Peptides against a protein of PDB entry 3JWR. Designs and how they scored, part 273

Target 1, 323 residues: chain A of PDB entry 3JWR
Amino acid sequence: TRELQSLAAAVVPSAQTLKITDFSFSDFELSDLETALCTIRMFTDLNLVQNFQMKHEVLCRWILSVKKNYRKNVAYHNWRHAFNTAQCMFAALKAGKIQNKLTDLEILALLIAALSHDLDHRGVNNSYIQRSEHPLAQLYCHSIMEHHHFDQCLMILNSPGNQILSGLSIEEYKTTLKIIKQAILATDLALYIKRRGEFFELIRKNQFNLEDPHQKELFLAMLMTACDLSAITKPWPIQQRIAELVATEFFDQGDRERKELNIEPTDLMNREKKNKIPSMQVGFIDAICLQLYEALTHVSEDCFPLLDGCRKNRQKWQALAEQ
Target 2, 298 residues: chain A of PDB entry 3JWR as posed
Amino acid sequence: TRELQSLAAAVVPSAQTLKITDFSFSDFELSDLETALCTIRMFTDLNLVQNFQMKHEVLCRWILSVKKNYRKNVAYHNWRHAFNTAQCMFAALKAGKIQNKLTDLEILALLIAALSHDLDHRGVNNSYIQRSEHPLAQLYCHSIMEHHHFDQCLMILNSPGNQILSGLSIEEYKTTLKIIKQAILATDLALYIKRRGEFFELIRKNQFNLEDPHQKELFLAMLMTACDLSAITKPWPIQQRIAELVATEFWEQGDQVGFIDFVCTQLYEALTHVSEDCFPLLDGCRKNRQKWQALAEQ

## One batch from the design tools (peptide; made by RFdiffusion4, then SolubleMPNN)

Design b2_p21_6_s2 (from b2_p21_6, 11 letters changed)
Fold by OpenDDE base, seed 1:
Structure b2_p21_6_s2 (fold): chain B 323 residues (1-323), chain A 21 residues (1-21)
Amino acid sequence: as target 1 above (323 residues)
Amino acid sequence: SEKIEQDRKLVEEALKEIVAA
């Protein structure tokens, strides 16, 4: 395609020029081509291209395929969300120095998972899929969308000309796919809530050890969630804009719930309760985000900008909630 | 505020429903 030719021939700017090592990164000013260039830079600077012998054209095609398999009519869970998740992962690995704690296969898997974790997202949550009796709800009992996202990820990875993992041994390939699956499934917030207590307790007791395979898996899950939710850590203007996108998508779901399912949406998805957004954001930060970024910062102090950003945005949302 | 606490509970309940499904 013309897009592939343009991407494959383009000079890839440095991570410094692209600012993709910054926790404060924003994609708002970037074209789709520039987001793809950023993605190439992430793979390159993490040594994934070299270590796993990726062909440049294959990587370019894969990136474009991933981007194409996000829906354009979804307000938040689109390519830009996946891209920002991956950028946060890259920043956490580089600036947050998490790279030094992980294997190359884990890094490869996390980056692929971050980019792929919401593939073909429909702008509705698992509850909606279940209640609407969607065909996907017949295939999976739990984490319905996350299983679908992984299936889409696997489909793309196995598609002709998109096989970025072809340079891996059979064992490396199996390991990578296992980690990708676990990482994508970990983005189910239900699983996060279920598992986070174990992680926080290990941190609290100073018993956290990344050399333990179970604790490593747990950490990768927490890191995925931290990157997936990283919009909450961004500078206030960015946070506010992303919150509007999230609200738009949630309200669209709520409207569909009323129309298609004849149910009253929850406050979070109720357009009529948009005035509660600030207080709900405070609640979300307190219930979900703060402890995660505190724990992550405990694992690596260089991740502090995520925690600091989260705290600052809590203050901003609190101030709005008090008006 | 009481309102913020109520909204926090709503978020927590909504999240619990997501976990229970």
Scores: peptide ipSAE 0.049, ipTM 0.762, DockQ to the pose 0.732
Fold by OpenDDE base, seed 2:
Structure b2_p21_6_s2 (fold): chain B 323 residues (1-323), chain A 21 residues (1-21)
Amino acid sequence: as target 1 above (323 residues)
Amino acid sequence: SEKIEQDRKLVEEALKEIVAA
């Protein structure tokens, strides 16, 4: 395609030029092509292209395929969300120095997972999918969408000309897919809520050890969530804009819940309660985000900008909630 | 299943906590 030709022929700017190592990164000003260029740079600077012998054209095609399999009519859970998740992962790995704590396969898996974790997202949560009796709800009992996202990820990885993992040994391939699956499934907030207590307790007791395979898996799950939720850490103007996108998508779901399911939406998805967004954001930060970024910062102090951003945004939302 | 119901309850409780803040 013309898009592939343009991407494959383009000079990829440095990570410094693209600012993709910054936790404060914003994609708002970037074209789709530029987001793809950023993605190439992430793979390159993480040594994934070299270490796993990725062909440039195949990587370009894969990136474009991933981007294409996000829906354009979804306000938040689109390519830009996936891209920002991956960028945060990259920043956490580089600036946050998490790279030094992980294997190349884990890094490869995390980056692929971050880009792929919401593939074909429909702008509705698992509860809606289940209550609407969607065919996907018949395939999976829990984490319905996350299983679907992984299936989409696997489909793309196995598609002709998209096989970025072709340079891996069979064992490396199996390991990578396992980690990708675990990482994508970990983005189910319900699973995060179930598992986070173990992680926080290990940190609290100073017993956290990445050499333990179980704790490694747990950490990768927490890291995925931290990147997935990283919008909450962004500079206030960026946070506000992203919060609007999230609210838009949630309200769209709420409207559909009323119309299609004849149910009253929860406050988070109720357009009539948009004035509660600031207080709900405070609650979200307190209930879900703060402890995660605190724990992550304990694993690597260089991740502090995520925690600091989250704290600052809590203050901003609290101030709005008090008006 | 019991697990599905448990997962749902966890999310619902989390959402309630978020809204109550």
Scores: peptide ipSAE 0.025, ipTM 0.631, DockQ to the pose 0.059; fails the geometry check
Fold by OpenDDE base, seed 3:
Structure b2_p21_6_s2 (fold): chain B 323 residues (1-323), chain A 21 residues (1-21)
Amino acid sequence: as target 1 above (323 residues)
Amino acid sequence: SEKIEQDRKLVEEALKEIVAA
């Protein structure tokens, strides 16, 4: 395609030029091509292209395929969300100095997972899928959409001309897919809630050890969630704009719940309760976000900008809630 | 405020629904 030719021929700017190492990064001003260039830079600067012998054209095609398999009519869970998740992962690995704590396969898996974690997202949560008796709900009992996202990820990875993992050994390939699956599944907030207590307790007791395979897996899950939710850490103008996209998608779901399922949506998804957004954001930060970024900062102090951003945005939302 | 606290509870309830799904 013309898009592939343009991407493959383009000079990829440095991470410094692209500012993709910054936790404060915004994609709002970037074209789709520029987001793809950023993604190439992430793979390159994490040494994934070299270490796993990725062909440039194959990587370009894969990126474009991933982008293509996000829906444009979804307000938040689209390519830009996946891209921002991956950028946060990159920033956490580089600026947050987590790269040195992980294997190349783990890094590869995390980056692929971050980009792929919401593939073919429909703008509705697992509860909606379940309540609507969607065919996917018959295939999977838990983490319905996350299983679907992984299936889409696997489909793309195995598609002709998209096989970015072709340079891996069979064992490396199996390991990578396992980690990708675990990482994508970890983006189910339900699983985060179930598992976070173990992570926080290990940190609190100063017993956290990345050399333990179970703790490593737990950390990768927490890191995925931290990147997935990283919009809450962004500078206030960025956070506010992203929150509007999230609210739009949630309200769209609520509207569908009323129309298609004949149910009253929860306040979070109820357009009529938009005035509660600031207070709900404070609640979300307190219930989900703060402890995670605190714990992550304990693993690597260089991740502090995520925590600081989250705290600052909490204050901003609190101030709005008090008006 | 009481309103903010009520809205926080709504978030917690929504999260419980996510966990239940």
Scores: peptide ipSAE 0.028, ipTM 0.701, DockQ to the pose 0.820
Fold by OpenDDE base, seed 4:
Structure b2_p21_6_s2 (fold): chain B 323 residues (1-323), chain A 21 residues (1-21)
Amino acid sequence: as target 1 above (323 residues)
Amino acid sequence: SEKIEQDRKLVEEALKEIVAA
């Protein structure tokens, strides 16, 4: 395609120029092409292109395929969300120095997973999919959308001209796919809630050890969630704008719940309760986010900007809630 | 504060509903 030709021929700016190592990064000013260029830079600077012998054209095609398989009519869970998740992963790996704690296969898997973790998201959660008796709910019992996201990821990876993993051995390929699957599934917040206690306890007791395979898997899951939720860590103007996108999508679901399912939505998805957004954001930060970024910062102190950003945004939301 | 605790509970309840399926 013309888009592929343009991307493949383009000079890829440095990570410094693109500011993709910054935890404060925003994509708001970037074109779709620029987001693709950023993505190429992430793969390159993580040495993934070199180490796994990726063909430039294949990588470009894969990126464009991933982007194409996000819906444009979804307010938040779109390509930009996936891109920002991947950028946070890149920043955590580089600036947060987590790269030094992981294997190349784990890094490869995490980056692919971050970009792919919400493929074909429909702007509704698993509960809605289940209650609406959607065909996907017949295929998967739990983590319905995350299974679908992984299925889409696998489909793209196996599509002609998109096989960025073709340079891997059979064993490396299997390992990578396993990690990708686990990472995508880990973005189900229900699984995060289920597993986070173990992670926090290991940290609290100073028993956390990345050399333990189970703890490594647990860490990768927590890292995925930390990147997936990283909007909460962004500078206030960025955070506020993203929160509006999230609210829009949630309210759209709530409206559909009323219309299609004859259900009164929860406050989080109820447009009539928009005045509760600040207090709900404080609650979300306290219930879900703070402990995660504290724990992540404990694993790597260079991830502190994520925690600091989260704390600052809590203060901002609290101030609005008191208004 | 009591308000923070109430906000936390509200979100936890909402999350339980969202992830109950």
Scores: peptide ipSAE 0.043, ipTM 0.752, DockQ to the pose 0.603

Design b2_p21_6_s3 (from b2_p21_6, 11 letters changed)
Fold by OpenDDE base, seed 4:
Structure b2_p21_6_s3 (fold): chain B 323 residues (1-323), chain A 21 residues (1-21)
Amino acid sequence: as target 1 above (323 residues)
Amino acid sequence: SAAIQADLERVRAFLEEQVAA
């Protein structure tokens, strides 16, 4: 395609120029082409292109295929969300120095998973999918959308001209896919809530050990969630704008819940309770985000900007809640 | 505060619904 030709022929700027190593990164001013260029740089600077012998054209095609399989009519869970998740992963790996704690296969899997974790998202949560009796709810019982996201990811990875994993051995391929699946499934916030206690206890007891395979898996899940929720860590103007996108999508779901399911939406998805957004954001930060970024910072102190950003945004939301 | 606690309970209730689904 013309888009592929343009991307494949383009000079890829440095990570410094693109600012993709910054935890404060924003994609608001980037074109779709520039987001694809950033993605190429992430793969290159993580040594994934070299170590796994990726062909440039194949990588370009794969990136464009992933982007194409995000919906344009979804306010938040679109390509830009996936891209920002991947950028946070890149920043955590590089600036946060987590790359030094992981294997190349784990890094490869995490980056692919971050980009792919919300493929074909419909702008509604698993509860809505289940309650609406959507066909996907017939295929999967739990983590419905995350299973679908992984299926889409697998489809793209195996599509002609998109096989960025073709340079891997059979064993490496299997390992990578296993990690990708686990990472995508881990983005189900319900699973995060279920598993985070074990992670926090390991940290609290100073028993956390990445050499333990189970703890490694747990860490990768927590890292995925930390990147998925990383909007909460961004500089206030960015955070506020993203929060508006999230609210838009949630309110759209709430409107559909009323219309299609005859259900009164929860406060979080109720357009009539828009004035509660600041207090709900404080609650979200306290209940979900703070402990995660504290724990992540404990694993790698260089991830502190994520925690600091989260704390600063809590203050901003609290100030708005008190007005 | 009571307000913060109420907000936390709302978030927790929402997440619990996600787990149940």
Scores: peptide ipSAE 0.017, ipTM 0.528, DockQ to the pose 0.718; fails the geometry check
Fold by OpenDDE base, seed 5:
Structure b2_p21_6_s3 (fold): chain B 323 residues (1-323), chain A 21 residues (1-21)
Amino acid sequence: as target 1 above (323 residues)
Amino acid sequence: SAAIQADLERVRAFLEEQVAA
């Protein structure tokens, strides 16, 4: 395609020029082509292209395929969300120095997972899928959408001309797919809530050890969540804009719950409760975000900008909630 | 804030039950 030809022939700017190492990064001013260029730079600077012998055209096609399999009519869970998740992963690996703690296969898996973790997202949560008796709810009992996201990821990875993992040995391939699956499934916030206590306790007791395979898996899950939720850490103007996108999608779900399911939506998804957004954001930060970024900062102090951003945004939302 | 926190706790409990199923 012309798009593929344009992308494959383009000079890829440095990570510094693209600012993709910054935790304060915003994609708002970037074209779709520029987001693809950023993605190429992430793979290159993490040495994934060289180490796993990726063909440039195949990588370009894969990126475009991933982007194409996000829906355009979804307000938040679209390509830009996946791209921002991957950018935060890249920043955490580079600026946050997490790269030094992980294997190349783990890094490869995390980057693929970050880009793929919400493939074909429909703008509704697992609860809606279950309550609507969607066909996907018959396939999986829990983490319904995350299983679907992984299935989509696997489909793309095995599609002709998209096989970015073709340079891996059979064992490396199996290991990578296992980690990708675990990482995508870990983005189910229910699983995060279930597992985070173990991670926080290990940190509290100073018993955290990445050489332990179970603790490594746990850490990768927590890191995925930290990147998935990283909008809450962004500079205030960016945070506000993203919060509007999230609210739009949640309100769209609430409207569908009323119309299609005859259910009164929760305040989070109720358009009539828009005035509750600031207090709900404070609650979300306190219940879900703060302790995660504190723990991540304990693992690597260079991740502090994520924690600092989260704290600053809590203060901003609290001030709005008091008006 | 207390009401919102209670809602978040209910959602968490529901999600945990869903994962346990």
Scores: peptide ipSAE 0.013, ipTM 0.476, DockQ to the pose 0.301
Fold by OpenDDE base, seed 3:
Order: sequence, then C-alpha cells, then structure tokens
Structure b2_p21_6_s3 (fold): chain B 323 residues (1-323), chain A 21 residues (1-21)
Amino acid sequence: as target 1 above (323 residues)
Amino acid sequence: SAAIQADLERVRAFLEEQVAA
C-alpha cells in the first residue's frame, strides 16, 4: 500500500525528537504516520529489531496491521490508546530504567502486548459482552475481551508479511507468545484486583525478587496495568481530554445498555451522571491507581513521574468534585 | 493484609460496577 511505502521509506526520528521517553508524552498532535514512526523507534531503541533480526518492511507492515485492527468508531479503546500504552511501556523501560531488569524476550513480549492488548475493542466491557450473549461470551467465561485481543494479536503475528517473530527460535517464539498472552490477559482489571495484593505484600515486606519466575510474571502483569492506566498520570490538560474520551465511550455503552439490554447503566456509564465524573475519578485513583504506582516506584524510583502525575491529577479531580 | 484485602474489595466493587456497566 501507499501507506506502507511511505512508512518504510521514511526516516525515523530519534526518541529524543519524538519525546517518546517522556512520561508526559501526548499523541494528540501526531498523525497516524508519526505514531507508526514512534513505534518503529520503540522497537529499534529497545534493540528488538537487531536482536531478533526483524525486517524493516515486515515491522512496518505489522505496525500498520495492528493499527488497522483497532476500530475507528470507538472513542477511547482505539489505536491511540494502544499506542499510548506502548509509549508508557517504552518510557518505563527507558526513563524508568526497567529495561535493565528484564530479558529481551520479556521486553519484546511487553511491547507487542501493549500495542495489541485491546485489538478489535468494541467500545464495551466484558460485562456487556456477557449480558448481550455475544458469541465471544460462549468461547470464554472470564476475561472475554482480553482472550479476543490475544487471538487478534496471534492472527496478525501469523499473517503473511507481518511475521515480526520469524527470527526467533521455536523456543523463543513459544516463550514470547506465552508472555504476550499473560500480559494481555493481565489488562483485565478484574485479574489485576485479584493479583495486586500479592505484589504489594512482596514490596511491603521487602521480599520482591525479579529472579523468581512467579514474581517476574506478577511484575509484568502489574507493569502492563500501570501502562494501560497511564492516562491518569498525564499532565492535567491531557488527563482531562483523555477522561472525556473514556466518558464518551462509557456513555455510549450506557446508551446501548438502555437500548439493547433494557437496563439502567451504572453511574460510570450513565451520561445523566456526568457530574459524578470528578468524584468517580478520585475513587478510581484511590481504589486502583495510587498503590500500583507507589509499588512500581518502589521497584524503580525513576518511575516516580507516574506516581507524581497520578497524585497531582487526584488533587485536580478532588477540587472539581468539591465544586 | 487486612488493608490490602479491603482495597481489593473496594476495587472489586468498583470493577464490578465498571464491568456491570
């Protein structure tokens, strides 16, 4: 395609020029082509292209395929969300110095997982899929969409001309896919809630050890969640804009719940309850986000900007909630 | 810990609301 030709021929700017190592990064001003260029830079600067002998054209095609398999009519869970998740992962690995704690296969898997974790997202949550009796709900009992996202990821990775993992040995390939699957499934917040207690206890007791395979897996899951939720850490103007996109998508689901399922939506997905957004954001930060970024910062102090951003946005949302 | 368990319950309730929504 013309898009592929343009991307493959383009000079890829430095990570510094693209500002993709910044935790404060915003994609709002970037074209789709520029987001693809940023993604190439992430793979390159993490040494993934060289270490796994990726062909440039194949990587370009894969990126464009991933982007294409996000829906354009979804307000939040689209390519830009996946891209921002991957950018946060990149920033956490580089600026947050987590790269030094992980293997190349783990880094490869995390970056692929971050970009792929919401593939073909439909703008509705797992509960809606279950309640609507969608065919996917017959295939999977738990983490329905996350299983679907992984299936989409696997499909793209195995598609002709998109096989960015072709340079891996069979064992490396199997290991990478295992980690990708675990990482994508970890983005189910229900699983995060179930597992985070173990992570926080290990941190609290100073028993956290990345040399332990189970603890490594647990950390990768927590890191995925931290990147997936990283919108909450962004500078306030960016946070507000992203929160509006999230609210739009949730309200669209709520409208569909009324129309298609004949149910009253929860406050989170009820457009008539938009005045509760600030207080709900405070609740979300307190219940989900703060402890995660505190724990992540304990693993690597260079991740502090995520925690600091989360705290600052909590104050901003609290101020709005008090109006 | 009891504190972690309480947080898990809060988050579960929040997520159940989000998932239910």
Scores: peptide ipSAE 0.020, ipTM 0.534, DockQ to the pose 0.143; fails the geometry check
Fold by OpenDDE base, seed 1:
Structure b2_p21_6_s3 (fold): chain B 323 residues (1-323), chain A 21 residues (1-21)
Amino acid sequence: as target 1 above (323 residues)
Amino acid sequence: SAAIQADLERVRAFLEEQVAA
């Protein structure tokens, strides 16, 4: 395609120029092409292109394929969300110095997973899929969408001309896919809530050890969630804008719940309860986000900007909730 | 691996069903 030709021929700017190492990064001003260029830079600067002998054209095609398999009519869970998740992963690995704690295969898997974790998202949650008796709900009992996202990821990775993992040994390939699957599945917040206690306890007791395979897996899951939720850490103007996108998508679901399922939506998905967004955001930060970024900062102090951003946004949302 | 192939086949089957519906 002309898009592929343009991307493949383009000079890829430095990470510094693209500011993709910054935790405060915003994609708002970036074109789709520029987001693809950023993605190439992430793979390159993490040494993934070199270490796994990725062909530039194949990587370009893969990125474009991933982007194409996000829906444009979804307000939040689109390519930009996946891209921002991956960018946060990149920043956490580089600026947050987590790269030094992980293997190349883990890094490869995490980056692919971050970009792929919401593939073909339909703008509705697992509960909606289940209640609507969608065909996907017949395939999977839990984490329905996350399984679908992984399936889409696998499809793309195996598509002709998109095989960025062709340079891996069979064992490396299997390991990578295992980690990708685990990472994508970990983005189900229900699973996060279920597992986070173990992680926090390990940190609290100063028993956290990345050399333990189980703890490594747990950490990768927590890191994925931290990146997936990283919008909450962004500078306030960015946070507000993203929160509007999230709200839009949730309200769209709520509207569909009313129309298609004849169900009254929850407050979170009720368009008429926009005034509750600030208080709900405070609740979300307190219940889900703060402890995660605190724990992550304990693992790597250089991840503090995520925690700091989260705290600042909590204050901003609290102030709005009091008005 | 057989597991990966099985996953791929499931994806294909699902996509085919969606097109047929």
Scores: peptide ipSAE 0.009, ipTM 0.484, DockQ to the pose 0.017; fails the geometry check

